# Designs tried in a protein design run: peptides against a protein of PDB entry 3V4L. Part 76

Target 1, 386 residues: chain A of PDB entry 3V4L
Amino acid sequence: GQPLAKDKVALLIGNMSYWEHPKLKAPLVDVYELTNLLRQLDFKVVSLLDLTEYEMCNAVDEFLLLLDKGVYGLLYYAGHGYENFGNSFMVPVDAPNPYRSENCLCVQNILKLMQEKETGLNVFLLDMCRKRNDYDDTIPILDALKVTANIVFGYATCQGAEAFEIQHSGLANGIFMKFLKDRLLEDKKITVLLDEVAEDMGKCHLTKGRQALEIRSSLSEKRALTDPVQGAPCSAEALVRNLQWAKAHELPESMCLKFQCGVHIQLGFAAEFSNVMIIYTSIVHKPPEIIMCDAYVTDFPLDLDIDPKHANKGTPEETGSYLVSKDLPKHCLYTRLSSLQKLKEHLIFTVCLSYQYSGLEDTVEEKQEVNVGKPLIAKLDMHRGL

## One batch from the design tools (peptide; made by RFdiffusion4, then SolubleMPNN)

Design b2_p13_2_s4 (from b2_p13_2, 6 letters changed)
Fold by OpenDDE base, seed 2:
Structure b2_p13_2_s4 (fold): chain B 386 residues (1-386), chain A 13 residues (1-13)
Amino acid sequence: as target 1 above (386 residues)
Amino acid sequence: MTELVSTDPELSL
């Protein structure tokens, strides 16, 4: 019969905004496009940008909680990385220069933990460099992996080689995602799909002799990313998992705020990623005696590190949001919250209305506090330290 | 020309 997945879960991490290392660009587009493709494949996708070491550990732990017997697990990483002694290390945005294994996440340790969950398929897509880090002399003592015939690694590059981004004036994919996205929806065994991606990359004059996909697999069964999810969640555990994932992707409801002057504001929310949300404000009603009015958002929680210079922009693009701008209403003020994983408490902020009456020179202000609870990934309480 | 930029932190210095 056709293989069935008990469920399908993906964690996608894109690190770009490094503190002590060169900034990347492709992970933004790559994580976004891969998220949309995996959702079409009925994956439960958590998509995260710019994680610290602690935040990456917690994201992996939450991903492992979604894994169970016969579940398909997919981990994608785009960012800086290295390979020492056949172990792949993902570099967090807060990693020191030079970084070491103690500052990084070992993919083979994650694989060990996934094997303990008795998963149906384990897919790792690693869009990072695989050079040796000569500043890290640590030999990881990995525990012996179980012999599971369900593992697939797609490395964006060969061992000891670099991964590349396309430098364009606009949004561009990394090299791996550029070819992967064209085939990802095909009903093929995942190793056959990745082999076709490797052939496409090898035919391209831009990448030929610079970057080549490496596939490492123990996969004995004909499993595909297109494999259907086994029917309604029959277990209490599967219901809890589905509810927990749904909570981590629940946007705040749009609100209509009414001010004393008779101005009405629509407050709306959009998800760019699981940890990135856009707030937008629009004036939906203005009394005729009010000649000008603007609605600003302010007083955000300090944990979100929101620069007021980047808030309340006339376009989504001015906030750094280029991907979801087509789905947003026009003629709003836009604010991008890029670090929702840092939110310990409820998202409370102020909506400030500034307005002017006809024939009065002075501007008047009215304020309303808004509590939207814990949006998106902030519901997982990733900051509950042990 | 589309330029390829390495994601290697050591070469971006």
Scores: peptide ipSAE 0.216, ipTM 0.765, DockQ to the pose 0.494
Fold by OpenDDE base, seed 3:
Structure b2_p13_2_s4 (fold): chain B 386 residues (1-386), chain A 13 residues (1-13)
Amino acid sequence: as target 1 above (386 residues)
Amino acid sequence: MTELVSTDPELSL
């Protein structure tokens, strides 16, 4: 019969905004596009941007809690990285310069933990450089991996080589995602799919002789990303997994705020990623005697590190949100919360209505505090150890 | 021309 997945779970990490290293651009688009494709494949997807070492560890731990016997696990990483002694290291955004293995996440350690979960398939898609880090002389003592015959690595580049992104004036994919996205929905054994992606990359004039996909696999079964999920959750663990994933993807409900002046504000929420939310405000009713009014969001939790200069923009794009802008209401003020993983408490903020009456020079303000609970990834309490 | 930029920290300096 066709192989069945007990469930399908993906963790996608895109690191771009490095503190001590060059900033990247492609991971934004790559994580977003891959999230949408994996959702079409019935994956439960957690998508995270710009994680610290601690946040990456917690994201991996939460991902591992979603894994169980016969579950398909997919880890995608786009960011800085290196390879020492055949071990792949993902570099967090807070990694020092130079970084070492102690500052980074070893993919082979994650694989070991996935093998302990008796997963049906383990896929690693690593869109990072694979150059040796000469500042890290640590020889990892890895325990012998179990012989599970269900492992696939897709490396965006060859061993000791670089990964590339396309420098355009706008949004562009990394090279790996550019080719992967065109084939990801194909009903093929994952190693055959990746081999076709490698052929497409090899035919491209941009990448020929610069970047080549490497496939490392022990996959003995004909497993595909298209393999259907087993029907109704037949175990308590499957129910718990479904509930845990659902919590990490629950948006706040849209609110209608009513001010004393008779202005009504619609407050809405949209997910860009599991840790990135857009807040938008729109004036849905204004008394005719009020000539101008704006609804600003302010007083965010300090943990979110929200710069007021980047809040309350007239377009999603001015917040740095280029991907979901088509799905947002028009004529709002937009605020992008890009670090929801950092939220320890409920998301409490102030909606400040600033308005002017006809024939009065003075601006009037009314404020309402809003508590929206823990949105998206903030429900997982990724910071419980800080 | 579409330029490829390395994601290697050492070459981006």
Scores: peptide ipSAE 0.219, ipTM 0.766, DockQ to the pose 0.483
Fold by OpenDDE base, seed 5:
Structure b2_p13_2_s4 (fold): chain B 386 residues (1-386), chain A 13 residues (1-13)
Amino acid sequence: as target 1 above (386 residues)
Amino acid sequence: MTELVSTDPELSL
């Protein structure tokens, strides 16, 4: 019969904003495009940008809770990384310089934990460098992996080689994602699909002799990312998985705020990533006696590190939101919350209305506090223990 | 011209 997945779950991590290392650009676009493709493949996708070591550990733990017998698990990582003794290390944004194995996440440890879940397929897509880190002499004592015959690694580069970004005057993919995205929806065995991506990358004059896709697999079955999810969730574990994923993707409801002056403000929310939300405000009603009227959001929780200079922008692009701008309402003020994983409490903030009456020189202000609960990934409490 | 930049932190020093 056609292979069936019990469910399909993906964790995508894009690290760009390193504290002690060079900033990257491609992971933003790569995580976004891969998220949209995996959603078309009926994956439950958690997409996260710019994670610390602690936040990455918690994201992996939450991902592992979504895994169970016959579930397809996909981990994508784009960022800095290294490979020592055949172990791949993902570098968090807060990693010191030089980083070591104790500051990083070992992919083979994650694989061990995925094998304990009896997953139907384990796919790792690692868009990082694979050079040896000579500052780390630690040999991880890994327990022997189980022979599960369901593992696929797609490495963006060869062992001991570098991964590359395209330096362009705009948004561009990394080299791996540039070719992967064109084939990812094909109904092919995942190893055949990745082999075709490797051939396409090998034909590119930019990457020829610089970067080549490496495929490692033990995949004995004809498994594809297109494999249908087995019917309605009938197990308690499948129901829990669906509820946990739904919590991590729940946006606040759009609301209409009514001020005493008779102004009405529409407040809306959009997800860019599982940890990145856009707030937008618009004036939907204004009494004719009010000649000027501005609405802005302020007083965010300190945990979010919101710079007021980047809040309340006339375009999504001025907030740093280039990807979702087309899907957002026009003629709003926009604020980007890029660190929802840090939110310890409910998202409480102030909507401030500044307005002027006809024939009065003085500006009047009205304020309303808004509690929207825990949006998106903040429902998983990824900060538990800080 | 489309230039490739390494994502290796050691080459950006």
Scores: peptide ipSAE 0.225, ipTM 0.772, DockQ to the pose 0.498
Fold by OpenDDE base, seed 4:
Structure b2_p13_2_s4 (fold): chain B 386 residues (1-386), chain A 13 residues (1-13)
Amino acid sequence: as target 1 above (386 residues)
Amino acid sequence: MTELVSTDPELSL
């Protein structure tokens, strides 16, 4: 029979907005497209952009809490990285220049922890450079990995080589995701699927002799990403996992705010990623005596580091949201919250209505405070050190 | 032209 997964869980990390390193572009699109594909494969997907070292550690810990016996775990990373002595290091956005192993997450350490969960399949997709970091001479003494025969690594590039992104006018994938996305939904053993992706990449004139996929596997069984999830969650642990994932993906409900002037505002929320939410406001009712009327969001928690210059935009794209803009209502003001992982408290903010009456020159303001609780990933309390 | 950009931080030095 086809193997069954007890559940399927994926953590996708895309680091782009480095503090001390060159900014990347591809991870945005790659994480988004992979999220949508893995959701079609019935994965529980946590998708996170621009994580610090501390936030990456917490994201991995929360991911490991979702893993259990017979669960399929997939970790995808797109960002800067290096490989020293066969150990892969994912570079957080706050990593110093030069970075070292002490500033980075070792993938083989994550694999060790995944093996302790008795997972059904461990897939690592690493879209990063694998060049040696000569500033890090540390030889990590890793504990011996267990022989679990359920491990697959897809490295976007060869050992000691660079990974590339495609620079286009607009949104573009990394090289690995460009080929992976075309095959990811195929009902094939994951190593066969990745081998076909490697062949497709090898046929491309752009990547030929520059980037090649490396597959490392210890996979004794015919397991595919298409393998069905075993039935209704029969265990308490499966129920807890489902609830934990659902909490991390719960959006605030859309609100209708009523102001004293008789203006009604629709306040709406959309998820771009597990840590990225768009707030949008629209005027749904305006008295005829009010000639001008705008609804701004302001007074956000300081932990979110929201630049007011990027808030209340006339388009989602002006906020840096290019991916979900087609699914958003038009003719709103848009604000993108890109760091929901930093939220320690409830998301409380102000809706400020600025308006003008016919025949009056003075602008009037009304304000209403809104509490939407903890949206998306902020429900996981990633800041609480376990 | 499709340009490939390395994700290696050292190539930007």
Scores: peptide ipSAE 0.214, ipTM 0.762, DockQ to the pose 0.523

Design b2_p13_3_s1 (from b2_p13_3, 8 letters changed)
Fold by OpenDDE base, seed 2:
Structure b2_p13_3_s1 (fold): chain B 386 residues (1-386), chain A 13 residues (1-13)
Amino acid sequence: as target 1 above (386 residues)
Amino acid sequence: MEETKVVSFAPNL
């Protein structure tokens, strides 16, 4: 019969904004496009940008809680990385220079924990360098992996080689994602799909002889990312998993704020990633006696590290939101919250209305505090251990 | 032709 997944869960991590290392660009687009494709494949996708070591550990732990017997697990990582002694290390954004294995997440340790969950399929897509780190002589003593015939690694590059992005004037994919995205929806065994991606990448003149896809697989069954999810969650564990994922993807409801002057503001929310949200404000009603009227957001929680210079922009692009701008309403002020994982408390902020009456020279201000609870990934309390 | 830069994901170690 056609293989069935009990469920399908993906964790996508894109690290770009490194503190002590070169900044990347491709992981933004790569995580976004892969998220949209995996959602079309009925994956429950958690998409996270710019994670610290602690935040990456917690994201992996929450991902492992979503895994169970016969579940398909997919881990994608785009960022800096290295490979020592056959172990792959994902580099967090707060990693020191030089970094070591103690500052990084070992993929083979994650694989061990995934094997304990009796998963139906384990897919690792590693869009990182595989060079040796000469500053780390640590040989990880890995416990013996269980012999499971359900593992697939897609490495964006060969052992000892680099992964690359193509930087244009605009947004561009990394080399791996550029070819992966064109085939990801095909109803093929995942190893056959990746072999076709490898052939397509091998035709690229820019990376020929610099980057080549490596596939490592124990997958004995004909499993595909297109394999249907077994119907409605019949187990208590499947219900809990679905509720946990739904919590991490619940946006605040849009609000209509009414000010004493008779101005009405629409406050809206959009998800760019599981940890990135756009707030937008629009004037939906203005009394005729008010000649000028602006609505801005301020007083955000300090944990979100929001620079006021990047808040309340006339376009989504001026906030750094290039991907979801087409789906946003026009003629708003936009603010991008890029670090929702850092939110310890409820998202409380102030909406300020500045306005002027016809025939008065002075501007008047009114303020309303807004509590939207814990949006998106902030519901998972990824900081309870600090 | 826009200058296509190929940038490595290798850190400056």
Scores: peptide ipSAE 0.164, ipTM 0.746, DockQ to the pose 0.722
Fold by OpenDDE base, seed 5:
Structure b2_p13_3_s1 (fold): chain B 386 residues (1-386), chain A 13 residues (1-13)
Amino acid sequence: as target 1 above (386 residues)
Amino acid sequence: MEETKVVSFAPNL
């Protein structure tokens, strides 16, 4: 029969905004496009941008809680990285320069933990460099991996080589994602799909002789990303997994705020990523005696590091939200919260209405505090231990 | 034609 997945879970990490390293651009688009494709494949997707070492560790731990016997696990990483002694290291945004293995996440350690879950398929898609880091003399003593099948590595590049992005004026994919996205929905064995992506990438004049896809596989079965999920969650573990994923993807409900002056404001929320949310406000009712009114959001938790200069923009694009802007309502003020994993408490903020009456020169202000609980990934408390 | 620059994911260490 066709193989069945017990469930399908993906963690996608895109690191771009490095503190001590060159900033990247492609991981934004790559994580977003891959999220949308994996959702069409019935994956439960957690998508995270710009994680610290601690935040990456917690994201992996939460991902491992979603894994169980016969579950398909996919880890995608786009960012800086290196390979020492056949071990792949993902570099967090807070990594020092030079970084070492102690500042980074070892993919083979994650694989070991996935093997303990008896997963039905393990896919690692690593869009990072595989050069040796000569500043890291650490030989990781990894425990012997179990002799398990159903592991697939798609390395965006060969051992000792670099991975590349295309930088131009617009948004562009990394080279790996550019070719992967065109085939990812194909009903093929995952190794056959990746071999076809490797052949397509091998025809690319931009990366010819610089970057080539490497596939490592122990996959003895005909497993595909298109394999159907086994029907309704009948196990307690499947219910827990579904609840944990749903918890990490719950948006606040849209609110209608009523001010004493009779102005009504719609407050809405949209997810760009599991740790990135857009807040939008619109004036839905204004009394005729009010000639001008503006509604803005302020007084955010300090943990979110929100610059007021980037809040309350007339377009999503002015907030840095280029990907979801088409799906947002028009004629709002927009604020992008890009670090929801840092939120320790409930998201409490102020909606301020500034308005003027006909025949009065003075501007009047009314304020309402709004508590929307813990949105999206903030419900997982990924900061617990800081 | 927008100048297409290929950029490495390797940090300048």
Scores: peptide ipSAE 0.208, ipTM 0.769, DockQ to the pose 0.730
Fold by OpenDDE base, seed 4:
Structure b2_p13_3_s1 (fold): chain B 386 residues (1-386), chain A 13 residues (1-13)
Amino acid sequence: as target 1 above (386 residues)
Amino acid sequence: MEETKVVSFAPNL
């Protein structure tokens, strides 16, 4: 019979907005596309963009809490990285230049921790460079990995080589994701699927002699990403995992705000990623005596680092939201909250209505404070050390 | 033809 997964959990990290390193573009699209594909495969997906070292550690810890005996764990990373002595290091956005192992997350350490959970399958998809970092002479003394025979690494590139993105029309995919996405839904053993992706990459003229997929596996069983989840949560642990994931993906309910002037505003929320939310406002009712009327969001928590110049845009794309813009209502003002993992408290902000009456020169303002609680990943309190 | 740019993920180390 086809193997059963007890559950399927994925952590996807895309780092792009580096402080001291070249900015990337592919991780945005790659994390989004992979999220949508893994959701079709019944994965519980946590998708996170632009994490600091501390936030990456906490994301991994929260991911490890979702893992248990017979659970399929998938870690995807797209960003800067290096490989020293066969150890893969994911580079956080706050990593110094030069970075070292002490500033980075070691994938083999994460694998060790995943092996302690008795997982059914461990998949690592690493879309990063694998060049040696000559500024890091540290030989990590890693504890010996357990022989679990349930491990698959898909490295976007060969050892000592670079990973690349292909930029088209302002959007970019990583070369690995470009080929992976076309096959990811296939009912094949994960190593066979990755071998076919490697062949497709090898046929591409853009990648030939620049980037080749490396597959490293110890997989004794036929395991596929298509393997069905075992039915209704049969254990307390499975219920807890489902509740924890659901908690991390709960959006605020849409609100209808009523102002004293008789204007009604619809306030809505959309998830782009587990740590990225779009707020949108629309005028749903306006008295005829009001000629101009705009609804702005302001007074956000300082922890979110919201630049007012990027808030209240006439399109989602002007906020940097290119992916969910099709699913968003039209004719709104849009604000992108890209750092929900930093939110320590409830998301409280002001909706400011600016309006003008017919035949009056003066603009009138009305304000309402809105408390939406902790949206999405902010419910995990990732900023609190365990 | 849209210009296909291939950009490295290599940091400027």
Scores: peptide ipSAE 0.189, ipTM 0.763, DockQ to the pose 0.672
Fold by OpenDDE base, seed 3:
Structure b2_p13_3_s1 (fold): chain B 386 residues (1-386), chain A 13 residues (1-13)
Amino acid sequence: as target 1 above (386 residues)
Amino acid sequence: MEETKVVSFAPNL
């Protein structure tokens, strides 16, 4: 019979905005495209951008809580990375220069923890460089991995080689994701799918002799990403997992704010990623005596690091949101919250209505505080322990 | 035509 997954869970991390290292661009689009594809495959997808070491550790811990016997686990990482002694290290955005293994997440340690969960399939897709870090002399004493025969690594590049992005018109895609996305929905054994991706990548003139996909697998069974999820969650653990997942993906409900001047504002929310939300405001009703009015969002929690200069933009693209702009209402002011993982408290902010009456030169302001609770990933309290 | 650039994920260490 076709293999069944008890559930399917994916953690996607895209690190771009490094503090001490060159900024990347591809992880943005690559995490987004992969998220949408894995959702079509009935994966529960946590998608996270620009994580610190601590935030990456917590994201992995939360991912591991979703794993159980027969669950398919997929970890995707796009960012800086290195490989020492056959161990892959994912580099957080706050990693020092030079970074060491102590500042990075070892993928083989995550694999060990996934094997303790008795997972049905463990897939690692690593879109990072695999060069040696000569500043890290640490020889990891890893315990021998269990022989689970359910492991697949797709490395975007060969050992000792670099991964590359293609930048075009301000956007970028990783070479690996560019080819992976075209095949990811195919009902094939994951190792066969990745082999076809390797063949397609090998035809790319841009990366010929620079980047090649490496597949490392112990997968003895014919498992595919298309394998159906086992029917209704019959276990208490499966119910808890589904509830925890749903909590981490719950957007605030759209609100209609009414100001004393008679202006009505629609406040709406859209998820770009599990830790990235767009807030948008629109004027839905304006009295005729008010000639001009705008609804600004301000007074965000300090933990979010919201620069007011980047808030309240006339387009989603001006906030840095290029991916979800088609699904957003038009003629709003847009604010991108890119660090929802940092939110310790409820998302409380002010909606400031600035308006002008016909025949008065002075602008009037009215303010309303809005509490939307913990949106998206902020419900997981990924800062529990700081 | 904006030039397609291939950029490495390698840090300048």
Scores: peptide ipSAE 0.247, ipTM 0.793, DockQ to the pose 0.727

